# Designs tried in a protein design run: peptides against a protein of PDB entry 3ZOQ. Part 137

Target 1, 223 residues: chain A of PDB entry 3ZOQ
Amino acid sequence: QLLQDSWWNQLKEEFEKPYYQELREMLKREYAEQTIYPDSRDIFNALHYTSYDDVKVVILGQDPYHGPGQAQGLSFSVKPGVKQPPSLKNIFLELQQDIGCSIPNHGSLVSWAKQGVLLLNTVLTVRRGQANSHKGKGWERLTDRIIDVLSERERPVIFILWGRHAQMKKERIDTSKHFIIESTHPSPFSARNGFFGSRPFSRANAYLEKMGEAPIDWCIKDL

## One batch from the design tools (peptide; made by RFdiffusion4, then SolubleMPNN)

Design b2_p23_1_s2 (from b2_p23_1, 17 letters changed)
Fold by OpenDDE base, seed 4:
Structure b2_p23_1_s2 (fold): chain B 223 residues (1-223), chain A 23 residues (1-23)
Amino acid sequence: as target 1 above (223 residues)
Amino acid sequence: AEEEAERERQRKELAEAEYAAAY
């Protein structure tokens, strides 16, 4: 599926740059020689589900899940039928405590993406079983540009920045226009240090309401 | 304006097709 026109208009210059051409050649080799996640058709799912103009909220992840069938091209999201990873379980626990949503029987966040929640990883591919294996290969330059063009947008965006890696992107965000929700990462190693009780979902909706925008329905129905 | 928009669409389709052919 083609990138939506709104994203193409923002990113077309990046695709012509040498770094992106080198990234594509690297990825071509990686997909040919290794098991890479997500499926190549799913790499840009965050941009496919959420147009540039429809972005209301951004949730930054680091890189895709590196296990079979997990990665969906959306940060923190897993395909239906896949066991929820520990961080995602903690996201749903916070969702339940924050706004009373039931814990869904699956881990797909596609319903959030369709409502304007950009579920962006900073690195969009990974080798099977090798977390961060595609770090520093060019994705960060593209995803930095995605953050930049959203920061330049006149219509405000809410950035949810869980943990230090996502929070390092705060310097690229115009805080005079955009809202930031920060906490520790939902990982079991950090969630008790500030993620639990951070209430990111109700806080995001409170900002949307102040802006005169429709809130996100964060509650995920069972499949 | 329409011809420029069509040229831009063709460039987009080519870039996406080249991407899809690489993976």
Scores: peptide ipSAE 0.027, ipTM 0.438, DockQ to the pose 0.016
Fold by OpenDDE base, seed 5:
Formats: sequence, structure tokens, C-alpha cells
Structure b2_p23_1_s2 (fold): chain B 223 residues (1-223), chain A 23 residues (1-23)
Amino acid sequence: as target 1 above (223 residues)
Amino acid sequence: AEEEAERERQRKELAEAEYAAAY
């Protein structure tokens, strides 16, 4: 499926590089020999739903959910009808406490992506039942370039960096132009140590308003 | 300008067709 022209202009040079060709050949074998998530057509859903120019907010994840039917190519998001993972449940609890949104009956964050929330994982594929199985295979180089071209953009971006893995990308972000929202990760193991009460949704909207941008409607309707 | 835009379009379409054929 076609990348949006705005992303193609920023990333075309990466797709011609040897590392990306090696990644592509690896992925062809992985998808043929094993169960890989997300569906191959969904790998770039974050870039499909949110153009380079339309990015207002970035939420960084690590890698896709490795269970059947979960991954949508969007960080933290799950397909409708899938049980909400623990971290996503905590995201919705914070959303409710921060801005009063009801907890949705599904885990799809597509409505955020369509409003300019880039839901990017640093690694875009995973083997079934094997978390981080595609770590260090070339995705991180592409996703680092995605962060870099957003950091170079004149129009400001808000980066939401939950936990240490996402926060390690802060060195690539020009904090003179861009806003950073940092907290502990929404995981049950860390959420009580600073994610709860961090109010990332209202804080992101407050920055958007200061920039003269339309705020995000973070509230998700039931399906 | 038009020829360069057309070459870029063809490269995009090829890369995307190869992606769509592989995935």
C-alpha cells in the first residue's frame, strides 16, 4: 500500500539504503515461514493515518502486540473485539481522570491517528508470542529517521515519551522547537510511579492551543 | 521539473508495487 506523498518525500532515501533492503528480505522470509504481526498491509498504518504535515503529537511504543488479532500497526492500539491490554487499560484510566472521557468498549486508537497523533512503534513487526523478536533488524534506523525528520520540521510537534525506551529518543528531538511530555510507562509495573496523574492529554492540548492548533479530541466513542 | 516529478512518481509506484507484491 502507498505511503502518503508527504512521508515519501521524507523517507524515500531510506528505502533505497542496503539496511532497508535487507530488512525487507528478512520480512519476506518471516511472513512466509512464521506468524508475524501486524498483517503486512498494516505495518505502516501509523504513516497511513497521519501524514508528515498532519503530525501534531507523537506517542512512541516499542514493538507491536504479539498476540492473535491484536496489532493494528499503531502503538498501544488493538483491533476492535480484542481485550484491552493492561497498558492500554491504564492509558484509558488516565484519560478518564485527566479530561473526563468514558472508557471505550474497544481498544482502537484510530480516531487519534486520524487527528494527527502519530502512534509509532520503534520496531514495526513481531513474531507471534515472541516480544522484541524483530529488534535490531533495521526498523530502529527507519523509525529514528522518522523522529529526525519530525524534529527538523519547522512546525512544532508534541512528543509523549512514556518510560525509558521512549525517553532515550529525546536526544533526537530539538527541544527548542518541540514539546516533550515525559512520565513513567502506563504498564502496571510502572504506572503508579508517575504515569497516573501525569495528565498527558490535557497537557498536549494546552500546547496545541498555545500554537494556534486545533486540540485533539481524545475521547473515543464506543463501537 | 515535470520529467523529474514523473521519474519520482514511477520510482514511488515501483517501490509501492514491490511492497504490495511482497506483503
Scores: peptide ipSAE 0.028, ipTM 0.446, DockQ to the pose 0.015
Fold by OpenDDE base, seed 2:
Structure b2_p23_1_s2 (fold): chain B 223 residues (1-223), chain A 23 residues (1-23)
Amino acid sequence: as target 1 above (223 residues)
Amino acid sequence: AEEEAERERQRKELAEAEYAAAY
């Protein structure tokens, strides 16, 4: 399925580079020989739901969920009918405390993506049951370029950087143009150390309003 | 301009057909 023209124009040169061809050949073997997540058609869902020009907010994840039916090509998001992972539950708890949203009966963040929230993982694929199995295979170079072209954009972006892995990308972000919201990761291991009470949703909307942009409706309706 | 746009569409379609065939 076609990358939106806005993303294609920004990324076409990356797809011609040797590293991406090597990544693609690796992925062909991986999908043929192993169970890989997400579905191959869902790998670029973050770019499919949110055009380059429509990006208002970026939320960086590490890699996809590695359990059956979980990953849907969006950071932190799970397909409807899938039990909310602990980090996602904590995201919804913070959302409730920050802006009063109800906890949804599902874990799909597609409604955020459709509003301009780029839900980007730094690594876009994973082997079943093997977290970070596709780390260092070439995805990080592509996703670094995604961050770079957003950083180069004149229209400001808000980057939400949860935890150290996402915060390492701060060096690629022009803070003279773009806004950064940082906290600890929503994981149960770190959420109490600064994620809870960080109010990323209201802070993001406050920046959008200051920029004269429509705020994100962060509240997720039940399915 | 139209020929460049057509070449770009063809490159996009090829890259994506190769992607869709690879996955």
Scores: peptide ipSAE 0.020, ipTM 0.416, DockQ to the pose 0.016
Fold by OpenDDE base, seed 3:
Structure b2_p23_1_s2 (fold): chain B 223 residues (1-223), chain A 23 residues (1-23)
Amino acid sequence: as target 1 above (223 residues)
Amino acid sequence: AEEEAERERQRKELAEAEYAAAY
């Protein structure tokens, strides 16, 4: 599916580069021969839901969920009816403690995406049951360019960087213009070491308000 | 020791990567 014009204008040159053509050819083989997530139509859902100009907040993930029916092209998000993964459960626990939101009965973050929260993974595809299987295949170069063009934007962006993998992208972010919220990852293995109590949602909204922008309604309604 | 703290950080990072991969 074609990207929105705003993202196309920012990324069109990347799609013509050899690395992206090689990535696309690899993906064609992978989707034909293997079970790949998300659905090929959902790969760019983060860019579909949130235009370049509408980005207020970026939440970086690593790669998609590798289980059946989970990934929907948005970092940390799962399709309705899918059991919430432990990291996502911890995100909702922090959301509850930070700003008093109820824990939703589903794991879809589409409502955030529609409000300008870019839910971007650094790698946009994965093989079933094989975490990081598409690492180093070209996605990182494209997603680095996504970060770069957002960093170059005059209108400030808030980057939420959970864990080391996301924090490695900090060098690409102009901190003179943009805000960074850093903590440990929401994973059960790291959440108690700084993610819990980090209050990323209220902090993001406080920056948005200072910028004269509408805050994000982080509270997710039940389906 | 700083080395043990580094080893613990590396173990944590691996666990975060595995968990971010497994979710």
Scores: peptide ipSAE 0.046, ipTM 0.654, DockQ to the pose 0.153; fails the geometry check

Design b2_p23_1_s3 (from b2_p23_1, 19 letters changed)
Fold by OpenDDE base, seed 1:
Formats: C-alpha cells, sequence, structure tokens
Structure b2_p23_1_s3 (fold): chain B 223 residues (1-223), chain A 23 residues (1-23)
C-alpha cells in the first residue's frame, strides 16, 4: 500500500515510530490469526483516493464495518453489492433532502473520495463481528497526525464531524483556517436529534464556493 | 537524503506487503 507522495511526505516520520511498529506487529498477528477488515490492501484507501493536497472535505468515522465484505477502507462506505448499513442509509436520506440526490443502489462513496473527500476512520482496522476491537492499538495516533497535518495546511479544509467521537477531534483543528460542520451521528439512534436537516452537503459546497473551489458532486450514480 | 527516503518508502511497502501476505 504505497501512500501517495503527498501523504508520505506528511506521515513518513510516523511509520518509523515505535507505536506504529507495534501496531504493525499487532496487525500481522491479527490478520494471521483472525478475520480482520478491511482487506489489508484496503487499509489506507482513504489516503490512496485522496491526496494530501487534494483534500477538500474530511468526513471522520470511528472504525471499519466488521461484517463480511463491507469495509473498503473508507469511512461509512461499503463495497458495491453490500447492503447499505443503517447509518449510510440515513446519510443518503439527508443527501436527498439536502440537495435532491437520488438514493443510490449501492453504498460506495469512492466517487466522493476521488473528488477530494477524505473518508477517514480514526481506527483503520477491526476484527470480524467486534466493533472497536482495534481501538487504542496505535491507529488513533496516526490518524490524529493526519488531522494535524491537514489542520496545519494553509489551504482550508472542511471537516464534517458527525457525533461525539468525531467532534472530540475538533480541538486538533485550527478553526481560524478551517471550517467545521457538526451534527449528531447519522446512526438511527441519533439521526433524528440533529443529523437530519443538518444539510452538511450543501453547507460544505457553500464553503468550497466561497473559497473559489469547485464544489463536490455529492450525487452518486447507480452501478 | 532522496535515497534514504526511497529506502524508507521501500521498507514501508515491504511492511504493508507483509501484512497483506499474512492476511
Amino acid sequence: as target 1 above (223 residues)
Amino acid sequence: AEEEEEEKRREAELAEAEIAAAY
């Protein structure tokens, strides 16, 4: 999984640190002994699809989906042919209400990633059927660094922070340069408490337009 | 400096390949 040069330049020092080496050794054991998601080749897909310089928007997730074939290394996204998880369904409902997009027949957000939407989980791996099983193993330190280097970037970024877990990262974001869109999480347990009607997609595009950047085409075509 | 960075990149690539092979 060769990182793009732009990310490599920002993160190369992290990969030499003991915490990352320990994480790597842990992951080797986990992938050998258990079913881990996503596929090891897909762990860094968020960084593969969206270069450091091309990041326009960040959407933070917690950790990958833990069901078979679901996770594809992008927050909230699922591989084509996979049933849309409840949170993702709610994301598409809000997308429809916000900007009139049709609900796609799949759950892949790759088209967003290719446009500069960094779909970053704070933890990049998970055991099958065990949400947060790789929490506190080192990923958070790397992904914190990803947030930090984006925060340090002169060109503004839009951070979409759904729910408390993502919002805890707000302290790492220079709000004098960067824009934050906050709401409750799209989960069925919280979506009605503020996610629905939050209009994150139109708001993000309004910021992009204000900055003189091309807006994101949030509408996802059927496959 | 460039050679050292390329070597480190190759080491990282090998590391990822090892994880992929273990999977």
Scores: peptide ipSAE 0.016, ipTM 0.421, DockQ to the pose 0.019
Fold by OpenDDE base, seed 3:
Structure b2_p23_1_s3 (fold): chain B 223 residues (1-223), chain A 23 residues (1-23)
Amino acid sequence: as target 1 above (223 residues)
Amino acid sequence: AEEEEEEKRREAELAEAEIAAAY
């Protein structure tokens, strides 16, 4: 898939590496033989909606939702008409409590992506009904490089790191240039241990304002 | 430090379990 020029310039060398060629060949087999999510055209939606230069905020997820019609290539996001997963519901509850946004009637975070919120999973594909089925197949090396090139960028980025999996990437982030917002994961099993009340949305906007950048309109309109 | 790492481990496991169970 053709990436935006800004991402291509940062990642072109990765696509020529053996690990990525092996990943690509694996994915060709997987998509041919099994039901894989998201749709192959949507794998890089996070990079399609948010150019390298336009990234203001990064929200890291693990891997795509593995149910039919859910994944749209954006972390935590689900296609319109799909029931909001529990973690996403908690994200919207915190959004409401933090900055007063209404809870939307859908789970699409595309409006965030279009504003410079990179909704990146560390693994970009999954088998139907098999969470983490594509873990350790090469995606992590590419997505680590995405984090690295953002960390190397002069213009500051805000990294929102919910839970340990995301927080493990902190070592790759130059905290002398970039801001990190950490809390527990929005999962129902962890949200009450620090996610609720963490106010990541207002804090992110406060950093953006301090940097002289336009804040994110985090409020999502109904469809 | 060890307690923090263990807490972070438990949180990651719980998050993964929630994502897996939600569908």
Scores: peptide ipSAE 0.032, ipTM 0.668, DockQ to the pose 0.203; fails the geometry check
Fold by OpenDDE base, seed 4:
Structure b2_p23_1_s3 (fold): chain B 223 residues (1-223), chain A 23 residues (1-23)
Amino acid sequence: as target 1 above (223 residues)
Amino acid sequence: AEEEEEEKRREAELAEAEIAAAY
Protein backbone atom coordinates (compact mmCIF):
# COMPACT_ATOMS: atom_id res chain seq x y z
CA GLN B 1 0.00 0.00 0.00
CA LEU B 2 1.41 3.32 -1.06
CA LEU B 3 0.04 6.19 0.96
CA GLN B 4 -1.02 9.22 -1.02
CA ASP B 5 1.72 11.82 -1.28
CA SER B 6 -0.14 14.22 1.00
CA TRP B 7 -0.29 11.69 3.84
CA TRP B 8 3.22 10.41 3.18
CA ASN B 9 4.61 13.91 3.61
CA GLN B 10 2.85 14.18 6.97
CA LEU B 11 3.58 10.69 8.31
CA LYS B 12 6.92 9.59 6.75
CA GLU B 13 8.82 10.29 9.98
CA GLU B 14 6.50 8.02 11.97
CA PHE B 15 7.23 5.01 9.78
CA GLU B 16 10.94 5.24 10.62
CA LYS B 17 10.35 5.28 14.38
CA PRO B 18 11.02 2.16 16.48
CA TYR B 19 7.43 1.95 17.72
CA TYR B 20 6.13 1.63 14.17
CA GLN B 21 8.72 -0.98 13.27
CA GLU B 22 7.67 -2.95 16.34
CA LEU B 23 4.01 -2.53 15.35
CA ARG B 24 4.76 -3.83 11.87
CA GLU B 25 6.59 -6.86 13.23
CA MET B 26 3.69 -7.53 15.58
CA LEU B 27 1.21 -7.24 12.70
CA LYS B 28 3.23 -9.65 10.56
CA ARG B 29 2.98 -12.25 13.33
CA GLU B 30 -0.68 -11.51 14.04
CA TYR B 31 -1.78 -11.81 10.40
CA ALA B 32 0.25 -15.00 10.04
CA GLU B 33 -0.97 -16.67 13.23
CA GLN B 34 -4.48 -15.22 13.75
CA THR B 35 -7.48 -14.03 11.79
CA ILE B 36 -7.05 -10.26 11.78
CA TYR B 37 -9.44 -7.61 10.48
CA PRO B 38 -9.60 -5.77 8.24
CA ASP B 39 -7.78 -7.42 5.34
CA SER B 40 -4.19 -6.17 5.40
CA ARG B 41 -4.74 -4.29 2.13
CA ASP B 42 -7.62 -2.37 3.78
CA ILE B 43 -5.80 -1.21 6.95
CA PHE B 44 -5.17 2.30 5.61
CA ASN B 45 -8.40 2.70 3.61
CA ALA B 46 -9.30 5.85 5.54
CA LEU B 47 -6.10 7.50 4.28
CA HIS B 48 -6.54 6.03 0.79
CA TYR B 49 -10.04 7.44 0.31
CA THR B 50 -9.37 10.81 1.95
CA SER B 51 -6.11 12.68 1.29
CA TYR B 52 -4.58 14.92 3.93
CA ASP B 53 -5.54 18.02 1.97
CA ASP B 54 -9.07 16.82 1.23
CA VAL B 55 -10.03 16.16 4.87
CA LYS B 56 -13.07 18.24 5.79
CA VAL B 57 -14.49 16.14 8.62
CA VAL B 58 -12.98 13.52 10.92
CA ILE B 59 -15.09 10.83 12.57
CA LEU B 60 -13.11 8.89 15.15
CA GLY B 61 -13.79 5.26 15.95
CA GLN B 62 -12.03 2.99 18.41
CA ASP B 63 -11.07 -0.17 16.53
CA PRO B 64 -12.40 -2.22 13.59
CA TYR B 65 -15.38 -4.53 13.73
CA HIS B 66 -14.12 -7.97 14.74
CA GLY B 67 -16.64 -10.12 12.85
CA PRO B 68 -16.09 -11.83 9.49
CA GLY B 69 -16.39 -9.58 6.46
CA GLN B 70 -17.40 -6.49 8.47
CA ALA B 71 -14.42 -4.15 8.70
CA GLN B 72 -13.32 -2.26 5.59
CA GLY B 73 -10.70 0.05 7.13
CA LEU B 74 -13.19 2.87 7.78
CA SER B 75 -14.62 3.75 11.20
CA PHE B 76 -18.23 2.58 11.71
CA SER B 77 -18.43 1.41 8.09
CA VAL B 78 -19.15 -2.14 6.94
CA LYS B 79 -18.73 -3.75 3.54
CA PRO B 80 -21.80 -3.99 1.32
CA GLY B 81 -23.87 -7.09 2.01
CA VAL B 82 -22.97 -7.02 5.72
CA LYS B 83 -25.75 -6.51 8.24
CA GLN B 84 -25.55 -3.04 9.74
CA PRO B 85 -24.13 -3.15 13.28
CA PRO B 86 -26.24 -1.54 16.02
CA SER B 87 -24.09 1.60 16.26
CA LEU B 88 -24.25 2.10 12.51
CA LYS B 89 -28.02 1.65 12.53
CA ASN B 90 -28.22 4.40 15.12
CA ILE B 91 -25.96 6.63 13.01
CA PHE B 92 -28.40 6.22 10.12
CA LEU B 93 -31.38 6.86 12.39
CA GLU B 94 -29.78 10.12 13.50
CA LEU B 95 -28.93 10.94 9.88
CA GLN B 96 -32.58 10.47 8.95
CA GLN B 97 -33.84 12.61 11.82
CA ASP B 98 -31.16 15.27 11.34
CA ILE B 99 -31.31 15.91 7.60
CA GLY B 100 -34.00 13.59 6.24
CA CYS B 101 -31.81 11.01 4.51
CA SER B 102 -33.27 7.59 3.84
CA ILE B 103 -31.68 4.67 5.65
CA PRO B 104 -29.51 2.87 3.07
CA ASN B 105 -29.79 -0.85 2.37
CA HIS B 106 -26.05 -1.25 3.11
CA GLY B 107 -23.52 0.01 5.66
CA SER B 108 -20.72 1.35 3.46
CA LEU B 109 -19.63 4.89 4.29
CA VAL B 110 -17.18 5.06 1.35
CA SER B 111 -19.25 7.87 -0.19
CA TRP B 112 -18.50 10.00 2.88
CA ALA B 113 -14.80 9.15 2.72
CA LYS B 114 -14.63 10.19 -0.94
CA GLN B 115 -16.08 13.59 -0.01
CA GLY B 116 -13.45 14.34 2.64
CA VAL B 117 -14.82 12.55 5.71
CA LEU B 118 -11.83 10.83 7.31
CA LEU B 119 -13.31 7.72 8.93
CA LEU B 120 -10.41 7.01 11.27
CA ASN B 121 -10.19 4.34 13.94
CA THR B 122 -7.60 4.99 16.66
CA VAL B 123 -6.59 1.32 16.39
CA LEU B 124 -6.53 0.02 12.83
CA THR B 125 -6.56 -3.76 13.36
CA VAL B 126 -8.30 -6.34 15.54
CA ARG B 127 -8.31 -10.09 16.13
CA ARG B 128 -11.42 -11.97 15.14
CA GLY B 129 -13.92 -11.96 17.97
CA GLN B 130 -11.60 -9.99 20.28
CA ALA B 131 -12.51 -6.32 20.49
CA ASN B 132 -9.58 -4.07 21.41
CA SER B 133 -7.11 -6.96 21.07
CA HIS B 134 -4.61 -4.67 19.31
CA LYS B 135 -5.05 -1.78 21.75
CA GLY B 136 -1.76 -0.40 23.07
CA LYS B 137 0.35 -1.99 20.32
CA GLY B 138 1.43 1.21 18.56
CA TRP B 139 -1.55 2.22 16.40
CA GLU B 140 -2.63 4.90 18.85
CA ARG B 141 0.71 6.67 18.46
CA LEU B 142 0.36 6.76 14.68
CA THR B 143 -3.29 7.82 14.77
CA ASP B 144 -2.48 10.46 17.39
CA ARG B 145 0.05 11.81 14.88
CA ILE B 146 -2.68 11.84 12.21
CA ILE B 147 -4.82 13.95 14.55
CA ASP B 148 -1.83 16.17 15.34
CA VAL B 149 -0.94 16.91 11.72
CA LEU B 150 -4.59 17.69 10.97
CA SER B 151 -4.71 19.95 14.02
CA GLU B 152 -1.59 21.73 12.75
CA ARG B 153 -3.15 22.24 9.31
CA GLU B 154 -4.09 25.83 8.52
CA ARG B 155 -7.32 24.88 6.75
CA PRO B 156 -9.92 24.11 9.44
CA VAL B 157 -11.21 20.60 10.12
CA ILE B 158 -14.42 19.45 11.80
CA PHE B 159 -13.91 16.69 14.37
CA ILE B 160 -16.92 14.57 15.28
CA LEU B 161 -16.18 12.93 18.62
CA TRP B 162 -18.73 10.32 19.68
CA GLY B 163 -18.23 8.94 23.17
CA ARG B 164 -15.49 9.27 25.77
CA HIS B 165 -12.75 7.46 23.87
CA ALA B 166 -12.96 9.83 20.91
CA GLN B 167 -13.45 12.83 23.21
CA MET B 168 -10.13 12.06 24.91
CA LYS B 169 -8.50 13.20 21.67
CA LYS B 170 -9.89 16.72 22.10
CA GLU B 171 -6.74 17.75 23.96
CA ARG B 172 -4.78 17.22 20.72
CA ILE B 173 -7.04 19.50 18.67
CA ASP B 174 -6.43 23.22 18.35
CA THR B 175 -9.95 24.48 19.04
CA SER B 176 -8.93 27.98 17.96
CA LYS B 177 -8.77 26.71 14.36
CA HIS B 178 -10.87 23.56 14.30
CA PHE B 179 -14.47 22.74 15.16
CA ILE B 180 -15.56 19.94 17.46
CA ILE B 181 -18.94 18.20 17.53
CA GLU B 182 -19.32 16.05 20.64
CA SER B 183 -22.02 13.69 21.84
CA THR B 184 -22.47 10.31 23.46
CA HIS B 185 -21.58 7.28 21.37
CA PRO B 186 -24.11 5.91 18.82
CA SER B 187 -23.99 2.54 20.63
CA PRO B 188 -27.38 1.28 21.86
CA PHE B 189 -25.95 1.59 25.37
CA SER B 190 -25.38 5.35 25.06
CA ALA B 191 -27.26 6.73 22.04
CA ARG B 192 -30.34 7.81 24.03
CA ASN B 193 -28.12 9.77 26.41
CA GLY B 194 -27.23 12.42 23.84
CA PHE B 195 -26.31 10.96 20.45
CA PHE B 196 -29.90 11.00 19.22
CA GLY B 197 -30.83 14.60 18.55
CA SER B 198 -27.17 15.73 18.46
CA ARG B 199 -27.54 16.51 14.71
CA PRO B 200 -23.86 16.07 13.85
CA PHE B 201 -24.47 16.03 10.08
CA SER B 202 -26.31 19.34 9.78
CA ARG B 203 -23.92 20.92 12.28
CA ALA B 204 -20.90 19.76 10.30
CA ASN B 205 -22.38 21.16 7.09
CA ALA B 206 -23.18 24.44 8.82
CA TYR B 207 -19.50 24.78 9.75
CA LEU B 208 -18.40 23.89 6.22
CA GLU B 209 -20.71 26.53 4.77
CA LYS B 210 -19.36 29.14 7.20
CA MET B 211 -15.85 28.27 5.99
CA GLY B 212 -16.93 28.68 2.36
CA GLU B 213 -16.58 24.97 1.66
CA ALA B 214 -18.97 22.62 -0.08
CA PRO B 215 -21.13 20.68 2.38
CA ILE B 216 -21.00 16.91 2.63
CA ASP B 217 -23.73 14.96 0.90
CA TRP B 218 -24.38 12.66 3.82
CA CYS B 219 -27.22 10.81 2.13
CA ILE B 220 -26.17 7.34 1.03
CA LYS B 221 -27.74 5.76 -2.02
CA ASP B 222 -28.85 2.17 -2.06
CA LEU B 223 -26.73 -0.34 -3.92
CA ALA A 1 16.93 14.61 -0.14
CA GLU A 2 14.22 13.84 -2.69
CA GLU A 3 15.84 10.52 -3.66
CA GLU A 4 16.15 9.58 0.00
CA GLU A 5 12.45 10.29 0.54
CA GLU A 6 11.52 8.15 -2.47
CA GLU A 7 13.65 5.29 -1.14
CA LYS A 8 12.05 5.56 2.31
CA ARG A 9 8.61 5.50 0.67
CA ARG A 10 9.62 2.40 -1.24
CA GLU A 11 10.84 0.71 1.95
CA ALA A 12 7.53 1.50 3.66
CA GLU A 13 5.61 0.09 0.69
CA LEU A 14 7.67 -3.11 0.72
CA ALA A 15 7.07 -3.56 4.41
CA GLU A 16 3.30 -3.16 3.94
CA ALA A 17 3.50 -5.74 1.17
CA GLU A 18 5.20 -8.12 3.61
CA ILE A 19 2.28 -7.74 6.03
CA ALA A 20 -0.11 -8.41 3.17
CA ALA A 21 1.86 -11.50 2.14
CA ALA A 22 1.78 -12.82 5.69
CA TYR A 23 -2.00 -12.52 5.78
Scores: peptide ipSAE 0.016, ipTM 0.414, DockQ to the pose 0.019; fails the geometry check
Fold by OpenDDE base, seed 2:
Structure b2_p23_1_s3 (fold): chain B 223 residues (1-223), chain A 23 residues (1-23)
Amino acid sequence: as target 1 above (223 residues)
Amino acid sequence: AEEEEEEKRREAELAEAEIAAAY
């Protein structure tokens, strides 16, 4: 699938590099020999839904959900009809407490992506039932470049960094231009240690308003 | 320059199509 022109202009040099060619060859074998998520056509959905120029907010995830039919190429998001994972449920609980949104009857965050919320995982593929199975295979180098080109952008970006893994990317972000919202991860194992009550949605919108940009409509309609 | 970028874009498309076909 063709990347949008704005992302292509930023990432074209990465796709020519040996590491990315090796990653692609690895992925060809993985998809042929094993069940890999998401669907290969959905790998770059975050970039498809949110152009480089339209990015207002970045939400970093680790890697895709590894269960059948779950992953749709967007961090924390699941396809309609899929049971909301525990972390996503907690995201919606915080959304409700933060800005009063109803909890949606589905887990698709596509409406956020379409408004300029880049839902980026640091690793974009996973083997069925094997979390982090594609860690250290080359995705992190590409996704680091995505963070870098956003950090280099003159127009400010808001980075929402939940948990230690996402927060490790803070050093790549020019805080003289960009804003960072940090808390513990929405996982049931960490949410009570700072994620709940962190109000990332209202805080993100407050920054957008200060920049003279339209806020995100974080409320998700039922399907 | 534009033709070279289009060719590189087509090569990237073909590579993604190959991954999609393998799935």
Scores: peptide ipSAE 0.017, ipTM 0.414, DockQ to the pose 0.019

Design b2_p23_2_s1 (from b2_p23_2, 12 letters changed)
Fold by OpenDDE base, seed 5:
Structure b2_p23_2_s1 (fold): chain B 223 residues (1-223), chain A 23 residues (1-23)
Amino acid sequence: as target 1 above (223 residues)
Amino acid sequence: AADEAENEELEKKEFEEILEKLK
């Protein structure tokens, strides 16, 4: 069944604004002159897999992985065949401890996205080998708007906010309607300070069940 | 895997209108 173009209706005004046009022109130059990740066709994969109306959970990341073949337009996710980054490995360790899922042999979170988990980075592109190289270029304004329109939605959303960068977005979320799960970041530098044992997956499902919604199947099958 | 790649392509086609508008 053709899914409704629900994101376009929410974001169309942003795409007409000067900041986005400038961002687009910048990206055209960057993709032509540099190696940029993800592939230009994958930039909006989070929105492609999870429509505005289908969002149940949001997991915020900062920016894409900057290594070859890693980024696939989804926060924390890597393409099949790519070694799991340390943060993702810790996510799967917590998943195993939280709800008993086996650690998958790949790092693709597409199965979560297809179930209504919006895997959104605040910055949607990065230059090869240069973390945060596209910070402050306009993405944050668009992704802030994405958070805003979700916050304004009547149907509740669960926001999973790992670490300070994601938690800075809490002020944009109407906590009278929406649920927030906060912990330290899954990074090896912070995971032992609160991410491990935070049980975000079972907690998210508990909220979904309370709302009468189907829980997320967080367990990822091997490929 | 092949199944994931096929599913990704199918999903992209279903959201073709979004893709066209967002470019």
Scores: peptide ipSAE 0.016, ipTM 0.498, DockQ to the pose 0.023
Fold by OpenDDE base, seed 4:
Structure b2_p23_2_s1 (fold): chain B 223 residues (1-223), chain A 23 residues (1-23)
Amino acid sequence: as target 1 above (223 residues)
Amino acid sequence: AADEAENEELEKKEFEEILEKLK
């Protein structure tokens, strides 16, 4: 899908800044010399599937999965046919307990993205087998701007902030206009400390209904 | 309206070109 003009209007100034030009040159070198995920065509899938105006919910991730064929350019999402990572399995377990959805036979969250769930990582690329390898290279400045322009939007947004890394972005969100759902991270190391039972899906839909918006169909069909 | 539509199309193309340069 072509990026909607709505994101270009919000981000065009960032693409002209020196930090983004440096990031671009770094990425050209990285993709030429190493195996980088996701595919370069998939880096901005979160923005491709969800326009600026269509954003209803934001789910923040850290960086892409670093294994072969996993990363889809969407936070927590994996391509069809890929084994569900532990955090994603826990997301589906909470989804089942929260609103009764069946666990899908795949890990693609594209259906959420198409409904207005912005599945944004703070860092959009990674080297194969090297988690956080592209941390501090410029992505965080762009993704901070994405959060900022959403925070400035008059139409309310729901931010789902799992774990400390995502929660650090709370300071950029105008809580007088926008809603925040916070819990521990869905990782096996933290999920039992507050993620399970947090009911983020029903809570998000409750906010959407109060705003007079259509709820998200969180249930994912088998492929 | 036509100029606005043409400008939007140009902006989309520029954005896609920026993305393609990452390949």
Scores: peptide ipSAE 0.035, ipTM 0.519, DockQ to the pose 0.015; fails the geometry check
Fold by OpenDDE base, seed 3:
Structure b2_p23_2_s1 (fold): chain B 223 residues (1-223), chain A 23 residues (1-23)
Amino acid sequence: as target 1 above (223 residues)
Amino acid sequence: AADEAENEELEKKEFEEILEKLK
């Protein structure tokens, strides 16, 4: 799928910078020598599904799932047919309690992305079985720029920041224009400490309605 | 204008080429 032209206009200068060229060369070596996730064609799926202008909500993740067939270039999302990871299961539990959605029989969040939910990881690649293996290699600088250009946008954005890693990006968000929904991470280790009952989905839709925008249909149909 | 449309198509092509080179 062709990226929406709106992201190119916002990010073209980053792709010419030395840090990104170094990242690109690193990734070429990694994909050639190691098993890297997601598939190289899926790295920018978050930007492919959600244009710069169409972003309504941002959900920040850290890095992709590092198991076979899991990562699809969208934060927290897994390909159809893949067992739902624990954090994603908790997301769906909160979704059910928040707005009454049924728990889907798959873990693909593509339907959210298509509605303007930017499912962005701060690091966009990972080695198989090695969480955070591509941390500090340049992705964070690009994804910081993505946050920055969204923060600079006149049309308001809703940022959903689950856990400390995502919340560290709060300093880059102009809270005079944009809305932030914060809670603990959906991980089984933290979900009971504030994620459950945080109602991020209904809160996001409430902000969208106040802005005169169409709410997100968060309910995911079975495949 | 024709020049603006051509420039937009060129930028889009460059972006796709960058993405393809990451593949």
Scores: peptide ipSAE 0.031, ipTM 0.519, DockQ to the pose 0.014
Fold by OpenDDE base, seed 2:
Structure b2_p23_2_s1 (fold): chain B 223 residues (1-223), chain A 23 residues (1-23)
Amino acid sequence: as target 1 above (223 residues)
Amino acid sequence: AADEAENEELEKKEFEEILEKLK
């Protein structure tokens, strides 16, 4: 799938920078020598599914799932047929309690992405079985730029920031133009401390409606 | 309009090439 021209226009300067060239060379070695997730074709799925101009909501994750067949290039999302990770299960539980959606029989969030929900991890690759193995390798600089160009956009964006890692990006967001929804992380370790009952989905839609935009259909159909 | 479309296609191609080189 071709990345939308709108993202290229926003990010082309980053791809020419030394840090990204170094990242690219690192990734080439990693994919050749190790098992890396997601598939190299899926690294930029968040940008593939959601153009720069179509972004309505951003949901930030940290890094991809590091188990076989899990990572889909979208934050919190897993490929169909993959068991829902605990955090994703909690997301669906909150979705059900918030707006009455049924819990889907799969973990793919592609339907959200196609509606303008940018499911962005701050780090876009991971080595098998080694969480955060590609932290500090250059991805954060690119994804910071993604946040920056969205923050600079005139059309408002809603940022959903679950947990401290995502909330650290708040300083990059122009809150005079954009909306932020914050809570604890959906992880079983933190969900009961504020994620449950935070109602991020209805709150996001309420902001969209105030902006005169179509709400997100957060309900995910079974496959 | 034609030049803009051609430039967009070139930019897309460059972006695809970058993505392919990550493989």
Scores: peptide ipSAE 0.030, ipTM 0.510, DockQ to the pose 0.015; fails the geometry check

